# Peptides against a protein of PDB entry 2AKA: the designs that were tried, part 34

Target 1, 299 residues: chain A of PDB entry 2AKA
Amino acid sequence: MEDLIPLVNRLQDAFSAIGQNADLDLPQIAVVGGQSAGKSSVLENFVGRDFLPRGSGIVTRRPLVLQLVNSTTEYAEFLHCKGKKFTDFEEVRLEIEAETDRVTGTNKGISPVPINLRVYSPHVLNLTLVDLPGMTKVPVGDQPPDIEFQIRDMLMQFVTKENCLILAVSPANSDLANSDALKIAKEVDPQGQRTIGVITKLDLMDEGTDARDVLENKLLPLRRGYIGVVNRSQKDIDGKKDITAALAAERKFFLSHPSYRHLADRMGTPYLQKVLNQQLTNHIRDTLPGLRNKLQSQL

## One batch from the design tools (peptide; aimed at target 1 N293)

Design b2_p17_8_s1 (made by RFdiffusion4, then SolubleMPNN; from b2_p17_8, 5 letters changed)
Fold by OpenDDE base, seed 2:
Structure b2_p17_8_s1 (fold): chain B 299 residues (1-299), chain A 17 residues (1-17)
Amino acid sequence: as target 1 above (299 residues)
Amino acid sequence: SSVIEELLELIEELEAS
């Protein structure tokens, strides 16, 4: 039995070739969160490589369709650079930055035109995610004063789709009631049917506080629940801390924490990858009949 | 129309897997 996700990738590529006017709702997972919520770190932890743009303010300025494919070899390919295989993930980062600037300019503007990146690796599960720009309220540089609403409008193009699952990334060291990710998810998914919660920065919470109630799905219930993760700190990233070592530290964190020990087997980046793979696979199976019917009606 | 047909074929392949 072939994995459904690679086959859906072929569909996704075909849809991308048709252009922006395709009224098709493909099964996908959109990643949403405020700036500095830890979205990029989660995605890089899946790949085990540093390959996403970093910095202050808005880093992701175009949707990034990230297609992870389990393979015996490790390399990346862009849809806009057909035939070019990237083995240096720093070059992948540079290509994302260059391609972003090519379309948006150097004014830190945003564009709804996706970048399509496929990563082959023996260290990944088959998984496709759409990384979206981080929500912000503060324009930086020469960004327009309404950048907040531009980002919101872009996100809404994805998260309002019925076949879109929402990976809502929220930092634990901030007020979760005011989480940008959970707010937008609640707006478009009021019953919490399509939203998977990710809680980052659990290691940065104040002493004596924890996110146990959230992780146990008791505070802000989501049908698909919450998964806590521990990403590398900015210092660790700047110091080029190995992601493998960081994943080991994450496991140790959950196992040794009094509030999370009992949840440890249902926490962490590896578990998140597994859950997302399963969720996406099941979602594809559930949505394909409807998609077929829609396409048939267009003939 | 040709693109829609191609997409339908891919979906059929998915359903058969």
Scores: peptide ipSAE 0.274, ipTM 0.856, DockQ to the pose 0.121
OpenDDE base, seeds 1, 3, 4, 5: peptide ipSAE 0.249, 0.245, 0.253, 0.242; ipTM 0.845, 0.843, 0.846, 0.844

Design b2_p17_8_s2 (made by RFdiffusion4, then SolubleMPNN; from b2_p17_8, 6 letters changed)
Fold by OpenDDE base, seed 5:
Structure b2_p17_8_s2 (fold): chain B 299 residues (1-299), chain A 17 residues (1-17)
Amino acid sequence: as target 1 above (299 residues)
Amino acid sequence: SSVLEEIEELIEELEKS
């Protein structure tokens, strides 16, 4: 029996080819978070490569459908550039930037038209994520004054869909009660049925503070729970610190931290990948009944 | 039409899974 995630990937590609955008209610995981919440780092940690645009402000300006596929080889392919295999992930980054600029211009505007990127790697589990623009209140560059609302509207096109799981990325070194990710998730998923919480920047919390209550699902309960991760620092990213080394450091962090040691086996990027793979697979299976009728009505 | 046919085939495969 063929894996469900690759089948849905093919379906996503087919819909993209006919110009279907965010209006599709396909089983998927949308990644949401405030600006600088650590979303890009989480995704790059899954791949083990630096390949996403970086910078100040809004770097993701189009939805990025990131399809991770376990394979014996390592390369990337874009749907808009079929037949070209990228083995240099710096070129992947440049292609994302170029393709984004082609549609939005260089004014840092946004577009709801997705970029479809498939990454084959021996180091990934089958997993599809939709990376969405980071929520912000402050326009940068030549962005329109209402960019906050444009981003919000774009996010809502994805996260309001019943078959959309929400990966809510929140930094621990900020007030979680004011998390943009958790707020938008609560708005569209008030019962916390579709939301998976990711807590980043646990290593940047003030001495004497921790996010134990959140990670134990006691503060803001989500049915699907919370997973803590430790990303590379901005300095480490700029210095091109190896992601493999960072993942080892992440494991060490959880094992050695008094507040998190007991949770260590249910924390970290590798565990997050596993959970997301399983949850997406199960979610696809659960949503298959009636999918045909829904899809046919949308064609 | 070819894309639509592919979509239908994929849906059928999903339903059998």
Scores: peptide ipSAE 0.217, ipTM 0.841, DockQ to the pose 0.121
OpenDDE base, seeds 1, 2, 3, 4: peptide ipSAE 0.188, 0.181, 0.176, 0.160; ipTM 0.828, 0.826, 0.819, 0.815

Design b2_p17_8_s3 (made by RFdiffusion4, then SolubleMPNN; from b2_p17_8, 7 letters changed)
Fold by OpenDDE base, seed 5:
Structure b2_p17_8_s3 (fold): chain B 299 residues (1-299), chain A 17 residues (1-17)
Amino acid sequence: as target 1 above (299 residues)
Amino acid sequence: SSTIKEILELIEELEKS
């Protein structure tokens, strides 16, 4: 059976080309989280490369449609510069920054116009994610005072769509009851049908505390459950610690932790990738008939 | 309209998969 995700990528590219991505109810996964929640690290862990902009404040300032494609080769391509294959992922990072600045300027403003990035790799599963700007209450640099609301409005364009799954990224070392990701998810998905919870920074929790109840889906139940991950520390990221080594450390963390050992097989970045691949595939199958009918009515 | 038709064709391919 042919994979559905690559074919949906073609659809997504077509919609992006006409500037209607936000208005179409495409089967997709939107990644949401507060500033510094660990979203970028999760995405980089999927690829196994450092390729996303880093910094203080709002880093993602345009929606990033990240299309992961399993392939025998490793390279990246942007929709806005077709024909150019990037094999150096530092150049990928620079291109994202340059393309963002081209549209938003250097004032750290935001734009709803997506950047489309496709990554071919033998180390990824087929998966498409839309990385969205991190929610924040504090403007940085020359950002407008209402940047919080601009970001919120942008997020709502994606997460309110019925065919949009929500990857809600929350740090464990903060009060989960006040998680920006979970709050927005609850607002648009009150029954928890479309939300997948990701809990980061489990390794940064205070001694004697754990997120077991959350990960067991007992505290804030989501139909699609929660998956814990352990990302590289900021120091490790700055020092360019190898992601492969970090993934091994993540596995060790769950296996050796008294509160998480029993969940270890359902935790970690590799498991998250598998779950997202499967859920997106199933979601595509479920939503395509409705999308077809809608489009046919527009002919 | 052309784009919509192309999209529909892609959807049909997906449904056959």
Scores: peptide ipSAE 0.227, ipTM 0.827, DockQ to the pose 0.120
OpenDDE base, seeds 1, 2, 3, 4: peptide ipSAE 0.212, 0.215, 0.200, 0.179; ipTM 0.822, 0.823, 0.812, 0.808

Design b2_p17_8_s4 (made by RFdiffusion4, then SolubleMPNN; from b2_p17_8, 5 letters changed)
Fold by OpenDDE base, seed 5:
Structure b2_p17_8_s4 (fold): chain B 299 residues (1-299), chain A 17 residues (1-17)
Amino acid sequence: as target 1 above (299 residues)
Amino acid sequence: SSVLEEVEELIKELEAS
């Protein structure tokens, strides 16, 4: 039942209106990963639009509750500016930046107060994700020296919740054993029950190496498995390479790669979106028992 | 409040799904 996700979205909106944020234990998917792991690209690929802030270091500085809603029309709405429909996704990006700066200032600080963004599109499945700040160890600019711990504490507010699924985004061109995403997931989900692995940058791996064992769920097994994706390069993003073209290239990559062609039907951004929709829907259904009591206790 | 009432109604809808 795909309609469960919009229903939970309405709950999220209602709770946001009363000041509930990270303490809310609604069925949701939190997106975690190190800086430059490719989180923003994954989310933009779902929408098929460039709409997230870009840059070096910490880009996401507030939780972004991204509610994707399948619709016949394409537009975005923010909870903090109801009634305004955004059809230009550059304006969406600017609004995210402005709203972030309004709360955090210009010092690249972070805030736990979510931004709620709903995107209606004929090209999306119903899906709600909470994009979280990328994990980092090195402050940049005028960030506070303890920014690493601030981010970690913020993430923990989400990923420790029982009803939170974790989308762990890890780049393949780095040692997965040192993946920040997988480490935090393992800490709060030691049995791998709530974690979905996303492996990015498969196209940037050294010649003669591959992530086949990971993608086949053999190396670091997760109950919910791994899905590989190929995002646009930073050069392609800066050059405004079309996301549709990038998705086609992603498909071609998996089909033509000797190590991944047998997995191609279970890889790529479109498949990831489908899986997340299904898993979130099922997770909502599974968490319905006791949801009322939990929600009432939070009021 | 109206918000709390809305939440209760949404919970009922969820339970009925």
Scores: peptide ipSAE 0.123, ipTM 0.795, DockQ to the pose 0.121
OpenDDE base, seeds 1, 2, 3, 4: peptide ipSAE 0.103, 0.095, 0.093, 0.060; ipTM 0.774, 0.775, 0.772, 0.744

## One batch from the design tools (peptide; aimed at target 1 N293)

Design b2_p18_1 (made by RFdiffusion4)
Pose (drawn by RFdiffusion4):
Structure b2_p18_1 (pose): chain A 299 residues (1-299), chain P 18 residues (1-18)
Amino acid sequence: as target 1 above (299 residues)
Amino acid sequence: SDLEEAIEETEELIEELE
């Protein structure tokens, strides 16, 4: 039903101002990744526009509830900016930065208060993801020293919940067995039943190696599988993001790579969007029947 | 259906929360 994701979108809006309650458990997807995993590029490729803050290290300092709605028109709105329509995605980026600084005392720390961004676009399927601060070790920033733990603690508040599906994002040009995202997903989902794997930067692997075993779901098995993507950034005449060309380059990559050609129809951003829309819809269908009564007891 | 009923009940809850 095309109605389940929108229904949960209303619930997320309603609970945006309700502080942390370990018992509240809406069906949703949390995006988890190490700071080197390229998780921003995955989201920007869904939208087809650069719109996320840029900087060294952390990009998301508050949980971003990103609600993508397929539309004939293209615009964005923040729940905290009642009635305003954003059509220039650079301004969307600037608002994310400003609303974040408005809340965070230090210009580099984190806060659990979410920013609720809805994007209407012809480039997206109906899908909702909660983007969370990326993981890192060296608190190379400017306060606080325990920042690694503050980030991990915030991630755990989301992903320890049973109705929270985990989108674990890992770069292919690293030791995938040592992926921060897959490790934290294993701590809370040992059976791998509610983690969806995304492998980025497949085009950056060393010469003569590939990620076929992981993409075929053999090396690090997950029930919901893995999906590979590449960010082959193309800019138009004005030097801005050209998503049609970027998606074609990604498609050319999978069709031409001898290790991946046979999986090409199950790789790439369009397929990932399809999979997330499908899995999120089925998950909501599964959890909605008991939801109303459970919520009353948990509030 | 049972699922439609659940949806209506959830919508009512959303209205109450507002």

Design b2_p18_1_s1 (made by RFdiffusion4, then SolubleMPNN; from b2_p18_1 with D2E E8K T10L E12A)
Fold by OpenDDE base, seed 1:
Structure b2_p18_1_s1 (fold): chain B 299 residues (1-299), chain A 18 residues (1-18)
Amino acid sequence: as target 1 above (299 residues)
Amino acid sequence: SELEEAIKELEALIEELE
């Protein structure tokens, strides 16, 4: 059971090597959310390193297949440069940026061609996520006027697949009714069967308000529920606050908050990682028989 | 090919799970 995620990783790598096949429906988790919803921070908190591109506007411009692998050593590898081990995660960030620019050019356009990144670490559970470009309505720089629709079309290539789970990242300090993540999830998963809700920015909510009803799965019910997280503030990121310290602060936040204390053991980044590992593993197991049949038909 | 090998590994794993 513990080897199911690595097995699917090998399949992902093999398919990526021969070119993207739109007919491929591998069991996977696609991460969706509006710009600045906190997707990158969630992923970095899993690894415990700063390694994703940062900036204004659309940061993720290609799908990033992030394969986390529990290991005694810590390093990263890209599929597009096999054999090179990255131990400096700043270099990982730079490689993502360089590889993105190589394909998309200088106009900050998008490409549906994934970047495949594998991270080995003693601090991670086996987990594969596909980080997708943040949904936006406003073109920036030299982006085409229809960039919003290009992003949506790209996301749909992933989230419409039946074997794709959806990690919908929404900020708590915004109206959930206007959540880009939950809107797209509801469009392709109207019964909420494939969607996992992540609520970020709980620490930025107005005084006297809370997201208790959402986190208790009472407001917008999802079969797979919601998990709240507290990411580093932009000030903390700029100040290079240690992620380990941020995780401790997150735990303290939930334990000390009157609205969330009773949920604290089912909140936070470590719990989210565990849940995603379990859900992905189970999802792979459930889809394996069908996947085998499909793959055999392609031989 | 890498794909063929991965498929074989998948088939072997499925057999173990059955």
Scores: peptide ipSAE 0.108, ipTM 0.762, DockQ to the pose 0.108
OpenDDE base, seeds 2, 3, 4, 5: peptide ipSAE 0.091, 0.062, 0.085, 0.093; ipTM 0.757, 0.721, 0.750, 0.759; seed 2 fails the geometry check

Design b2_p18_1_s2 (made by RFdiffusion4, then SolubleMPNN; from b2_p18_1 with D2E E8K T10V E15K)
Fold by OpenDDE base, seed 4:
Structure b2_p18_1_s2 (fold): chain B 299 residues (1-299), chain A 18 residues (1-18)
Amino acid sequence: as target 1 above (299 residues)
Amino acid sequence: SELEEAIKEVEELIKELE
């Protein structure tokens, strides 16, 4: 069953090569969230490396098809530069930035053209995610005044598709009722059938408050539920705190927190990765029968 | 083509699932 994800990866690569990626309803997981919601940190925690662009404003400006592949070796490859193996993940980050700038220019504009990145690692499960630009209402730099809507339109190209699962990333230290991720998910998935909720920044909640009801799926119920995670702080990221150490701290956080201890085995980045692997695999299996006809129509 | 190969694999998998 784990071979299904690599199979879809091949389809994604093939379609990307012919420029038809945007029109395909492939089984996939789109990652959505507001600016600074913690999306990049979640993805980096899966890999165990710092490799995504960081900074103020919109960090992800092109869709990033992140293909995680379990392997005995650790390296990254881009579809746009086949044959080049990246073992330094700082170089991966730089390549993402360079490739983004090549298309969008220096004005921090966005482009719907995906970047395809494959990461081989012994520390990952097979998992493909499409990281999408963070939703924002405030243009930065030389961005057009309608950048918010450009981003939303881009997101809608993915999340409206029936075979797209939605990883909605929301920070716990903000009002979840106003979560950009959950709002867009609710818009396109009103019954909450395709949405997986991720709650970040649980460690940054005010003393005496918790997100227990959300994590127990009692407040804003999703069929696929919620998973809480604790990412590295910005200080830790800037200080290059080891992700492995951060994952240990995350585990400790859930185990030691009175409100979350009983949920600890169903929380945290490792559990999230497992769930996403399983969800995607099952989703691919369920959609494969219908995929045949769609694929044949592209020939 | 790469696409054709991928489609063939999908078709084979679908048959196995039926």
Scores: peptide ipSAE 0.054, ipTM 0.713, DockQ to the pose 0.108
OpenDDE base, seeds 1, 2, 3, 5: peptide ipSAE 0.049, 0.020, 0.023, 0.030; ipTM 0.712, 0.643, 0.661, 0.690; seed 5 fails the geometry check

Design b2_p18_1_s3 (made by RFdiffusion4, then SolubleMPNN; from b2_p18_1, 6 letters changed)
Fold by OpenDDE base, seed 1:
Structure b2_p18_1_s3 (fold): chain B 299 residues (1-299), chain A 18 residues (1-18)
Amino acid sequence: as target 1 above (299 residues)
Amino acid sequence: SPLEQAIKEVEDLIKELE
C-alpha cells in the first residue's frame, strides 16, 4: 500500500514522456487558488525548502507535477533533464523558471505542458500534487487580455476529471464567498466530494474575527473537510526565515489561539501533508481497477 | 515501452490488492 503513490508517479512520467493526453484521468490532486492565496508557500513547507518561483503577478505559468518521495537522501530531479540531480534548491527554482520561459517565451504567457519535478527527502511523505497557475482577472506585462480565461481553461483540463481531487487554497483574510478556489471547485464538484479545503493566512485575520466555523466544516461543508495553515509572512520569506522555525510557530499559533486550540491537532502543515498522503493513497486504491481498464484500452 | 511497463505494474498491483 505504501507504493501506490510511486506507482502513479511512474504512470505520470510515462504519459508525460509521450506527450500530454487530455483523455488521461490519473488519480491526482490538483492545487487551485487565486494569486497570492499561499499555494507556493504550502508546497514549500512540505519540502522544507525554498524552491518555487516568486514574484508579482502570475508566477506559476505551467502545471507543476510535484512528486514528493520519502528518501534517506535529499535531492531533486526533473523529467526534462533526466540523470541530473539537484541538491541546491535555488538551482531547482532557476530550472523551473528557465524551463517555463523556454516554452512560454518572454510574454509571461501560459502553457498546459507540465513540468515534472521529483523531490527526494527524508522530511516528506510520499505525495504528488499538481500545482496549477493562480487564477487572476488582471493581465500583467505582455500577457494577453484573455489570460484569465486561458488560466481557467487550463485548470478545467485537470479539475473536471473525475479522478482528480482538488486542493482548494483560500486565504482567511478574504471573504470565502469570493474565494476563487472554492468557486471553481464548486463548479466542477458541486457536492463537495473531491475537494479538500486549505485555509491560509489565519494569522492575518482582523482582531475579533476567526475562521472557526469554516475549519469546523460548518460554514461551507466539504466531505473531505478543511485544514488551516499558517505560512511565513512575506517579511519572513524575505528575511529567509527557516521553514522549520515557521512550522514551530504555526504549531504555537494554533495552540495559543482561543478559537483554534481545540482543533490544533488537526491543523497545520504537517497534518495537512499526512492527510493528503492518506487521501491520495486511498483514492488511488479506489480508482486503480477502473484505471487498469482504461489503460488497457489505450494499447 | 515505459507505458507498457507501467501498465504491467498497475496490473500486478491490482492482483495483489484482490
Scores: peptide ipSAE 0.054, ipTM 0.733, DockQ to the pose 0.108
OpenDDE base, seeds 2, 3, 4, 5: peptide ipSAE 0.034, 0.029, 0.050, 0.042; ipTM 0.692, 0.675, 0.720, 0.709

Design b2_p18_1_s4 (made by RFdiffusion4, then SolubleMPNN; from b2_p18_1 with D2A E8K E9Q T10V)
Fold by OpenDDE base, seed 1:
Structure b2_p18_1_s4 (fold): chain B 299 residues (1-299), chain A 18 residues (1-18)
Amino acid sequence: as target 1 above (299 residues)
Amino acid sequence: SALEEAIKQVEELIEELE
């Protein structure tokens, strides 16, 4: 049963290779959030490396199937360049950018064709996530005027699937009622059965305010609850602050905050990773009986 | 094919879970 996530990884790879990636209802977790909600930072904190494209506007322009695999060694592999092992995660970032540009061109457009990235590391739990482009309302540069709708349509290809869990990433320093992530989740999962809430930027909230009610699942209840995280600041990222040090600071934040101390053991990036691993594993187990018939229909 | 092999693996796991 410990190999359920790797099994789904093999399925994802197989279907991606034959061009049927969008038509499959595989058990998976799609990551959704507005631009600058902190999605990339959450994913990088899982790996403990800087490897995702950074910048202004729409950074993720293709779905990124991120397959984390616990291993004694640390390296990355792309499905589109089989046999090449990346040990420098800056090269991983560059490859994502290059592969994105190869398909989308120079206009910063989007493509629904996934990039499949597998990361082996002793610091990760087995976990697969599909990182999706950040939702936006304003085209930038040479983006088409309907880019908002293109992104939305692409997200819907994933989040409307019954076997898709939704990791909704929302910043705490913005009105949660206006969260792009929670809005799209509510649209496709009105009863909150498939949605896991992640609250970022808790350290950036106004003094005297907190997200306690949200984190306690009292404000906008989700069956799968909410997990708060504290990511590196942009200054910390620019200064190349070590992710390990940032994780320690995150732990300290929750333990020392009067509103969050009692929740500290159920908060933070390490706990989030554990919860996602467990939920994905259980979700795969629950969906496997139906998966056989679906797979056979693809032959 | 890779797909056929994956299907076989899924079937084996399903049998183990039943």
Scores: peptide ipSAE 0.085, ipTM 0.762, DockQ to the pose 0.108
OpenDDE base, seeds 2, 3, 4, 5: peptide ipSAE 0.062, 0.033, 0.061, 0.055; ipTM 0.719, 0.686, 0.739, 0.733; seed 3 fails the geometry check

Design b2_p18_2 (made by RFdiffusion4)
Pose (drawn by RFdiffusion4):
Structure b2_p18_2 (pose): chain A 299 residues (1-299), chain P 18 residues (1-18)
Amino acid sequence: as target 1 above (299 residues)
Amino acid sequence: STTEDITAVLDEISSLLS
């Protein structure tokens, strides 16, 4: 049903101002990744426009509830900017930065208050993800020293919930067994039943190595599987993001790589969007029947 | 307003299950 994701979108809007309650548990996807995993690029490739804050280290300092709605037209709206229509995605980026600073005292710390961004676009399938602060060790920023723990604690508030599907994002050019995202997913989902793996930067692996065993779901098995992507950034005449060319380059990469050509139809951003739309819809279908009665008891 | 929005969505869920 094309209606399930929109229905949960209304619930997320309604609960955006309701503080943390460990018992409230909406069906949704939380995006978890180490700061080197490239999780922003995955989201920007869904949208086809650069729109996320840039900077060293942390990009998301408040949970971003990103609601993507397939549309013939292209614009964005924030729940906190009633009625305003954003058509220039640079302004979208600037609003994310401004609304975040409005809340965060230190210009580098984090807050649990979500920003609710809805994007209508021909480049997206109906899909909703909650992007969370990336994980890191060295608090190289400017307050606070326990920032690693504050981020981990915020992530745990989301992903310890049973109805929270985990989109664990890891770069291929690293030790995947040591992935921060997969490790935290294992801590709360030991059976790997509600974690969806994403492997980025496949084109940056060392010469003569590949990630075939992980992509084939053999090395670090997850029930919901892994999907690989690459960010082969192409810019148009104006120096701006060209998503059609970037997606074609990604498709060329998988078709031409001897280790991946046989999986190409199950790799890449378009396929990832399809998979997330399908899994999120089925998950909502599964959890909606008991939802109304459960919510009453938990509020 | 928040209570009204939550109630409206819960009533819609109840209608869909009926």

Design b2_p18_2_s1 (made by RFdiffusion4, then SolubleMPNN; from b2_p18_2, 11 letters changed)
Fold by OpenDDE base, seed 1:
Structure b2_p18_2_s1 (fold): chain B 299 residues (1-299), chain A 18 residues (1-18)
Amino acid sequence: as target 1 above (299 residues)
Amino acid sequence: SQQQQIDEILAEIDELLA
């Protein structure tokens, strides 16, 4: 039972090679959120490395199937360049950018064709996430005027699948009622059965305000609940603040905050990683009999 | 082949579900 996530990874790789990525309802976690909601920072905090494209506007323009694998060694591999091991995570970032541009061209358009990235690390739990383009309302640069709808349609290809769990990333310093992530999640999962809420930017909330009610699952209840995280600030990222130090600061934040201290053991990036590993493992176990039947019927 | 890979994965699934 300990190797269920790697098993599904092999299925993902096999189906990606034949271009059937969108057609098979594999048990997976899709990451959704508005632009600048903090999705990339959450994923990088899992790995403990800076490796995702950064910038203004739409950064993620293709789905990124991120397969984290616990290993004694640290390196990355792409499905599109098998056999090449990346040990420099800056090179990983550059490869994502290059592969994105190869398919989308120079117009900063989007493509539904996934990039498959596997990261081996002693610092990760087995976990697979599909990072999706950030939802936006305003085209930038040479993007088509209907880019908002193109992104939405792409997201819907993933989140409408019954076996897709949804990691909804919302910033705490914005009106949660207007969260793009929670809105799309509610559209496809109205009973909140498949959605895990992540609340970012808790450290950027106005003085005298807190997200306690949200984190306690009292405001907008999800069956799978909410987990708060504190990511590095843009200043910290630009200053190349160490992720390990940032994780320590995150722990300190929750422990020292009057509104969150009692929740501290169920908050933060390390706890989120554990929960996602457990949720995905259990979800695969539950869906595996049905998946087997579907696979056999396609032979 | 791709089909062989799928067959191998199916065999492993069968072992996990037995």
Scores: peptide ipSAE 0.299, ipTM 0.870, DockQ to the pose 0.646
OpenDDE base, seeds 2, 3, 4, 5: peptide ipSAE 0.291, 0.294, 0.290, 0.275; ipTM 0.868, 0.869, 0.867, 0.863; seed 4 fails the geometry check

